# Designs tried in a protein design run: peptides against a protein of PDB entry 4CIC. Part 185

Target 1, 148 residues: chain A of PDB entry 4CIC
Amino acid sequence: KVSTKGHYGVQAMFDLAQHFGEGPVSLKSIAERQGLSEPYLEQLIAVLRKAGLVKSVRGAQGGYILAREPRDIKVGDIIRVLEGPIAPVESVSQDDPEHSLKFDFSVTKSVWEKVKKSIEEVLDSITLADMLKDAEEAQMAQGYMYYI
Target 2, 147 residues: chain B of PDB entry 4CIC
Amino acid sequence: KVSTKGHYGVQAMFDLAQHFGEGPVSLKSIAERQGLSEPYLEQLIAVLRKAGLVKSVRGAQGGYILAREPRDIKVGDIIRVLEGPIAPVESVSQDDPEHSLKFDFSVTKSVWEKVKKSIEEVLDSITLADMLKDAEEAQMAQGYMYY

## One batch from the design tools (peptide; made by RFdiffusion4, then SolubleMPNN)

Design b2_p25_8_s4 (from b2_p25_8, 18 letters changed)
Fold by OpenDDE base, seed 3:
Structure b2_p25_8_s4 (fold): chain B 148 residues (1-148), chain C 147 residues (1-147), chain A 25 residues (1-25)
Amino acid sequence: as target 1 above (148 residues)
Amino acid sequence: as target 2 above (147 residues)
Amino acid sequence: SSAEEEKKLQLEASLKKYEELLKKR
């Protein structure tokens, strides 16, 4: 499962993608649009900035921008920055080394590795540009439903 | 993510698949082989039994068996019984209907639905029979490395 | 790093507080 952190991180990055090329956006504006707490968003943005996915702009119109074009940021990149490697199973606590060692049931491990690979392939196939396109298509479909 | 419950449930079901046709196995024997606590395994087996994936056999040689052939049990079936529907994201608490509504129409939901579908396809493509075959192939490969 | 662990703990505490605030709403 993707954590709430990963989910909100993708949401915040998508908001920045929607404003790409319009200049820096304030954390307050992102928080308001995305329904995030500003303090929580500050922590997310700090991690994303340190990873080089987001850039801080200083000045009177200061804020944040994507550090790369939306096409150059995969959803998988955002998740890996926020959560680390994609793990299909919750880590059985390191505290039982006997359970950790028996985790080497090669067959059950292979099932989870197949799941991991499948998740990685999906998340690495979706860019912020793909998400923007999907949003535009959805908005056009809504516009057509209002004209009918 | 699959929970520890889902993981151990698949492990216990795989143990029962390895003994399919040999008669009932005791919870104690499964717990010992799979490195599970017996009380935890009792809870897992109770859920799996109620879902009709496992059958209890009574008597002096009592225990548990698979209720179906290994080919008729998908890994996805086990996970859905133990955890419910495969959710790619931890449930943002239902308690914020505004967040839920924004989530419902967001492009981010479509990303998670694609992930969900991909997980379901993988888990529904793997049966306990496939896992048995993979185990046999792995054991043969180990046997060939020792000769 | 102790600083990364402390940031993780602060994030978890902030999330937990946010979840508690959402439950009270």
Scores: peptide ipSAE 0.045, ipTM 0.742, DockQ to the pose 0.011
Fold by OpenDDE base, seed 5:
Structure b2_p25_8_s4 (fold): chain B 148 residues (1-148), chain C 147 residues (1-147), chain A 25 residues (1-25)
Amino acid sequence: as target 1 above (148 residues)
Amino acid sequence: as target 2 above (147 residues)
Amino acid sequence: SSAEEEKKLQLEASLKKYEELLKKR
């Protein structure tokens, strides 16, 4: 499962992708469009910036931009930055060392590794550019000419 | 992500598959082999029994058996029984209706649906019989490395 | 507002149509 943090992180990165090439976008404007709290978005953007997926621009027209082209950012890259490695099973809190999963059956582990690999393959197959294309196709299908 | 409940449920069902055809297995013996607490396993087995994946056998040799052959039980069936439908994203608690994910962007939702479908395909492609075969192959491979 | 409900219904209908289009590809 993707956490709420991962979900909102992908949503915020997708908003930045939609404005890619238009210049810096304010956190306030992203928060308003995406229905996110500005303080929460600030925390997400700080992590994404530290990972080199987002750049901060200073000045009167300051804000944030994607650090790379939308085609060069996979959904998997965003998730790995925000959540770390995809874990197929929730880690049982190591708090009971006596109930050490001694026989983490190699077979049961292999099932979860197959699930992990499948998730990684899907998330690494989708770029922000693919998401932009899907959004454009959806808008065209709706017959809503966004007059930008 | 699969919950701890799903993980232990698959482990317990796999233990029952290893003993399929040998008769009923006690919860105590499953708990000992799988490193599970017996009370926790009892809760898991109750859910699996209610879903018709496990049968209870009464008597002096009583215990539990698989309700179907290992080939007729998918890992996905076990997970769906224990966790419900595979959700690719943790549900943001609906408790803040104002911060309703208004723009759950159709595109963002479609990404998670692709992830969901991929997980379902994997889990529905693996039966308890496939897991038994993989275990046998692993044991044989280990046996050959010791000679 | 009736207008907000109508916009929501139109959005849901359009999303459903898009999901159907994506399933056909």
Scores: peptide ipSAE 0.015, ipTM 0.735, DockQ to the pose 0.008
Fold by OpenDDE base, seed 4:
Formats: C-alpha cells, sequence, structure tokens
Structure b2_p25_8_s4 (fold): chain B 148 residues (1-148), chain C 147 residues (1-147), chain A 25 residues (1-25)
C-alpha cells in the first residue's frame, strides 16, 4: 500500500505541477488547496526538495516550484523518494533457518516481486504531465455537463 | 501493501496445496513447516474456511484440506478473503467538501485505481497450481546445482 | 540512518495529529 505520506506527496507535487511556469507557490496556498496541514506539508516538501524534485525560491514572491518539468517527474519517482523502494508486502522476518521455510519463502517471494514490478511499471508510466492532461480533460467534460 | 496476514495466508494455502490429494493436514504441521504460530494460523484458517477456500475434515486423521483444486484458487482470491478489496493507498478521508479538493482527489484517485487494477491482474493470474509448478522447477534447478 | 528514522517518526507523528484533527471535524 502507498502510505498517506506518498498519497499527500503526490497531491502536493500535482499542485506544484498545476502552477508550473506561474512562479513560486507558497506552502500555505498548497496546504489550503490540497486540504493538508501546513506543518505536514513542510515536512513533505523538505524531503522532496532534498531529493531534487522541488526547488525553494527566496524573495517577496518566495515559495516552491517543481525542479523539473511535469513530464520529467513520474509518480513512481515521487513515491520512491517519500517511501523508498515499493514493497508489496509488510516486512516479514526472513531469518527462518529451516530449509523448507526458505524454499516456500522463495516461491511466495516471487509472487510479491511480480506484484512489485507491476506497481513500479504503472507508477513509472504516469507523469505529472499525464495527470495535468487528465485533469484538463475532466474539467472539460464537467464544463460540457453544465452547458447541457 | 499486502499485510502480514495476507502473506502468511498465502503461505498456509500453498502448504495445503503441496499436500493436496494426500489427505487432511493438521494445523500443527502447517505451522511448523511455515514458521507460523499455531494460534495465528488457526485464526487464518478460520477465515479461509468461512470463505470456502479450506475445508475441515473430522476424525483420527482430521485436519484441513483445500476446498478446491490448486488450479481453481488464485492468489488474488486468498488476498481478497483475508484483507478484503485490494486498496493501493491507505484510507484517506474523502470527506473534504471543497470542489477543488474533490477534483484533485479524482485525478489522484485514478492513479491509485490503475495501481489497484494492475495488482489485481497479477494476483488473479497466479494460481496455487502455478506456485506448485514454480516450486518444482526451483527444486529441480537446485538439484542440478548440487550435481 | 538515525536521522532518517527520526524524520520518519516526526512525519508519522504529524500525520497522526492531522488525522486526529480531521476526525474532530
Amino acid sequence: as target 1 above (148 residues)
Amino acid sequence: as target 2 above (147 residues)
Amino acid sequence: SSAEEEKKLQLEASLKKYEELLKKR
């Protein structure tokens, strides 16, 4: 499972993508738009900044921007920065010394590795630019429903 | 993420698959082979039995068996029984009334739905029979490394 | 790293506090 941290991190990065090219966005404005606490968002942004996905801008119009174009940031990149490697299962202690257990462990492990690979492929196939496009298409579809 | 419960449930079901056709297996023997506590395994088996994936057999050679052939039990079926629907994200409260938040929520939700679908497709493509075959192939490969 | 674990713990604590605030709303 993606943690709440990963989920909110993707939301915050998507908010920054929506404002990409408009200049620096304040943490307060992101927090308000995304329904996040500002202190929590500050911690998320600090991690994302350290990973080089977000840049801090200083000055009267200071704030944060994406460090790369939305097309160059995958959802998988955000998740890996915030959560580390995608783990399909909770950490089970591997330390059972019995040979049969090691073998059964290897077969079950292969199932979870297939799940992991599939999750990685999906998350690495989606960019912030793809999310922006999906948002625009959804907004257009809603606009058409209000005019009919 | 699959919980520890889901993981151990798949291990227990796989153990029952390895003994399919040999008759009922005791919970004690499964617990010993799979490195599980017997009380924990009893809880797992109770859920799996209620879902109709496992059958209890009574008598002097009593225990548990798979209720279906290994080919008719998907890993996805085991996970859905033990954990419910596959949720790619922890439950975030959907109850934010603001219209912008609902929209952003819809886009992020679509990402997680794609992940969910992908996980379901993988887990529904793997049967206990496939796992048995993979185990046999791995055992043969190890046997060839010792010769 | 101990510093990464401490940051993780702080984030989990802030998340838990935020979830508690959301439940009170």
Scores: peptide ipSAE 0.065, ipTM 0.746, DockQ to the pose 0.011; fails the geometry check
Fold by OpenDDE base, seed 1:
Structure b2_p25_8_s4 (fold): chain B 148 residues (1-148), chain C 147 residues (1-147), chain A 25 residues (1-25)
Amino acid sequence: as target 1 above (148 residues)
Amino acid sequence: as target 2 above (147 residues)
Amino acid sequence: SSAEEEKKLQLEASLKKYEELLKKR
């Protein structure tokens, strides 16, 4: 599962992608468009900035921009920055030391590794540019439905 | 993410698969082999039984068995029974009705749908029989490392 | 790190507060 943090992080990064090349975007404007709390978005953007996915621009027309082109940012990159490594199972408390020593060649572990790999492959196959294209196609399809 | 419930449910079902054809297995024996709390396992087995994945056998040699052959039980079936539909995102509280009306053609939603589909495909591609085979192969590989 | 955990907790608390505010609307 992607956390709410990962979800909103992708949403905020997608908003920045939609405005890529238009200059710096204010956190307020992102928060308003994406339905996010501004304080929460500040925390997300701080993490994304520290990871080098977002840049802060200072000045009267300051704000945030993507640090790279939308095509050079995978959804998987955003998720890994916000959540760390993709874990398919919620951490069973590592605290049972006795379970640690059984080289849990647990066939169950291999199932979860397959799930992990599949999630990673999907998230690493989608860029912010792909998301932009999907949005444009969806908007054109809606426009066609209104003209009919 | 699979919950701890889903994880242990798959583990318990796999134990029952390993003993398939040997007759009823006691919850105590499953709990001991799988390192599970017996009370927790009772709750899991109750859900799995209600869903028709497990059968209870009564008597002095009573216990539990798989309700179907290992080849006829997908990991996805176990997860869907224990957790419900696979959700790729932790539920943002559905309770924001205003966000409900925006036909959230959120391109972000489509990303999560792709992730969901991918997880479902993986979990529905793995049966308990596949897991048994993988265990046998792993045991043979370990046996070869010791000899 | 403890700082990452604290930041996560603060984020979760901020989200929860936002969700509660939205429910009151």
Scores: peptide ipSAE 0.062, ipTM 0.740, DockQ to the pose 0.011

## One batch from the design tools (peptide; made by RFdiffusion4, then SolubleMPNN)

Design b2_p26_1_s1 (from b2_p26_1, 15 letters changed)
Fold by OpenDDE base, seed 1:
Structure b2_p26_1_s1 (fold): chain B 148 residues (1-148), chain C 147 residues (1-147), chain A 26 residues (1-26)
Amino acid sequence: as target 1 above (148 residues)
Amino acid sequence: as target 2 above (147 residues)
Amino acid sequence: SKLSKPPVFDNIFELGEGFEIPERLE
């Protein structure tokens, strides 16, 4: 299960990407378009802003914009900001330092590390620009189905 | 998060793979070697047995064995049995059938589907035999470091 | 013997409940 946080974070960032170059968008408008609660979105945007993926614009037409171009933001960047490193939490067995020397070559650990690496590679291969392109292609495909 | 269930399930199946051909092993012995609680392992083994990945052997030397050779069991097979399909749970929004027609081409959904596919490919590429080989290679590497 | 907690992959994927794409809260 992609965490709700990661999912909605990517969705919110994608909304900002769709409006990139149009100026700042309000959190309210993002929440309405994406079907997100505004309070939850505020929390997500605060984290994304602190990480430098989003900028707050002040003024009468204030709101949020992407801090970088859509092509310069990977989905992996968004997920790392919201979820932290896709790291196996090494159970630092705090207590017994002597057992630390067991190179616990957990063959099972290596399986999960392979899965992790694969996830990272996929998420780092997708930019917000790629997502915009996919959306445009889908809209065109739908448009063609309505005209046939 | 690999569920604890998936993690321990793979670990238990790997233990059975290490003893494949040696006859049935007791759940107690698996639990002890793998650092698992025996009651939890009993639940996992029950599911794995029902799915046909493990067999129960009766008798004085009773216990469990792999139902297939280690090469014929993918990690993906174990995970699917324990966790269900690595599917994005399509939120079957039960309620409003009319909203079903929105081809909710969620571009975001497509991202997660790509991730899902990648996970499935990895897990389906690894067998218990591959894990056995990796363990042997690691043991040899450790042996060389001690000499 | 403290049962070494399995490495909890706090991954974006909780594999245990399936990939629940959060339903749009209608």
Scores: peptide ipSAE 0.062, ipTM 0.806, DockQ to the pose 0.075; fails the geometry check
Fold by OpenDDE base, seed 5:
Structure b2_p26_1_s1 (fold): chain B 148 residues (1-148), chain C 147 residues (1-147), chain A 26 residues (1-26)
Amino acid sequence: as target 1 above (148 residues)
Amino acid sequence: as target 2 above (147 residues)
Amino acid sequence: SKLSKPPVFDNIFELGEGFEIPERLE
């Protein structure tokens, strides 16, 4: 399971991507469209803003916008901001040099490092622009199914 | 996140793989070598045994063995037994058909499905035999650095 | 001896049913 934080963070960023170029979007409108609580979304947006993925716009038509184009934001960027780097298995036993356990821990650690690398590669291969394209394609496919 | 359960399960299974063909290994010896608590290891081994990845041997020299050869046990098999299937992001909103959220949820879900698939492919590409080989190679490399 | 917490892959992907995503962002 992707963390709820990562999942909702990607949803919120995707909502902002769908409105990119239309001006600032209110947190209320994002929360309503994405089925998120406003307070929870405020926390996510605060982190994303601090990381420079989102900008706040002030005024009566204030809200949030993407700080970069959708093509310049990877899903991996969003996840790293919200959850931090995909931590390798912190090997517990770094402190005891004498135990033969170091070798076994190295092999098991390598398995998880391979998993980590694969996750990073996937998340870094997907941009918000790719997600927008996938959404458009899915909407077109649904539209065709209603006309058949 | 690989759970502690998955991590320790792979460690315990790898320990059994290192002793494959030498006869049954006691839980105590596995716990000592892997830095695991015996009670926790008992729980893991019970699940692995029920799934048919491990066999119990009775007697004075009793303990556990792999139920299959190391080459026939994927890391993915161990993880699926201990953790269950890598669940896709349960879309919270399956129940409310009226909200326009279905489409946005489908795209975000597809991202997580791609990640899931990638994890499964990696874990299913690694056997206990591959881990044994990697261990041997690493041991040889360390031996050469000391000479 | 600090029982070093098993490396809980705390990050993004709870692989199993048993991974509780902590709701509370500390």
Scores: peptide ipSAE 0.070, ipTM 0.811, DockQ to the pose 0.080; fails the geometry check
Fold by OpenDDE base, seed 2:
Structure b2_p26_1_s1 (fold): chain B 148 residues (1-148), chain C 147 residues (1-147), chain A 26 residues (1-26)
Amino acid sequence: as target 1 above (148 residues)
Amino acid sequence: as target 2 above (147 residues)
Amino acid sequence: SKLSKPPVFDNIFELGEGFEIPERLE
């Protein structure tokens, strides 16, 4: 389960990507557009800002912007910031020498490591720019369906 | 998160795969080898049995066996049985037509669908037979390090 | 015997509980 935190974090970052180059976006406007509570979004943005993915702009037209171009922010970067490393296989401490269990554990661990790697590869293959492109393509497709 | 249920389910199924062809394995023996509580394993095995991945054998030498050959059981099959469909993106009911949020939601949804698909592909690419092979290779590698 | 908690691949497969889109925090 992408935590609600990861999911909403990606949504908030995507909203900022859609407004990239338009100047600072208020948390209120993001919250309204993304259906998020403003207090919850504040927590997410605080983490994202600390990680250097988002920048705060001060002033009357203050708010938040992406700290990098959408092409330079992977979904994997957002998830790692919000949720930490994608499933650290906590090495079960090798400490109990006697149980033959170590070997079976190693094989099952390898399955999950393969899954982890696959998730990381997918999330690292998708940028906010890719998401923007997908959004544009989807809008165009919807527009064409209404004109047919 | 592979739930503890999914993880232990795969371990239990792998234990049964290691003993495939040797006859029924007792839950007690699986629990001991896998470091599981027997009551917890009973719950897992009940689900796996209901799904037709495990078969119960009755008698004095009773226990459980894989219902299929290890090559015919994917890790994905085990996970789907224990945890349900791998991350069903619950289709947020399309019902609220008015919010422009639908589009943004669609794009974010597509990210998670890609992740889901990738997980499914990985888990469906690994059989219990593949795990047995990996175990054998790892044992051989360890044996060579000690000699 | 301390049941060593299985290495919880906690974070990633907690993805597998359906994306309950959190309902509106009313």
Scores: peptide ipSAE 0.062, ipTM 0.811, DockQ to the pose 0.085; fails the geometry check
Fold by OpenDDE base, seed 3:
Structure b2_p26_1_s1 (fold): chain B 148 residues (1-148), chain C 147 residues (1-147), chain A 26 residues (1-26)
Amino acid sequence: as target 1 above (148 residues)
Amino acid sequence: as target 2 above (147 residues)
Amino acid sequence: SKLSKPPVFDNIFELGEGFEIPERLE
């Protein structure tokens, strides 16, 4: 499961991608458009900024911009920054040493590694530019449905 | 992340697959081999039994068996039984209407649907029979490294 | 107002909490 953090992080980054080249966007405006609390968005943006995916612009018209072009930011990059490495199985470190998931069952481990690989491949195959394109196509399709 | 429940469920089902055709296996023996608590395993097996993946055999040599052949049980079937539908993003239906993740962002939803589909495809491509084969191949490879 | 703990949905794929592979107790 993608955490709420990952989900909202991708939304916020996508909002910045939609405004790429238009100058800095305020956190307030992103929060309003994406239905996020501004304080929660501040936390996400702080992490994304520290990771070099977002830049802060100072001044009266200050705000945030993507640090790279939308084509150079994968969804996988956003998720890794916010959530760390994509892991398919939580090692529940239950403090009970007797119930240490001896992940040493090689065969079951291989199943989860296959799942991990598939998730990574999907997320690394999608850029913010791809998402922009998909949004444009969806808008065009809606526009055509209104004209028919 | 696969929950501990999903992980242990797959392990327990794999243990039953390894003993398929040998008769009923006791929960105690599965728990010991897989490093699971017996009470936890009882809960997992109860769910798996109710879903028709496992059968209970009564008697002095009673226990559990797979309800179907290992080739007819996908890892995806086990996971769906234990955890429900594979959803990449929980709609946190937070009762807070203001913070309802309006999953209505069509583009972000499509990303998660692609992830879901990929996971489902992987888990549905692996049967308990495939896992048995992989285990046999791994044992053979280890045997060759020792000789 | 007790901030209701976000339901930790124990579903299969929680992305984010690191696999602490328990070290092999030797």
Scores: peptide ipSAE 0.052, ipTM 0.801, DockQ to the pose 0.291; fails the geometry check

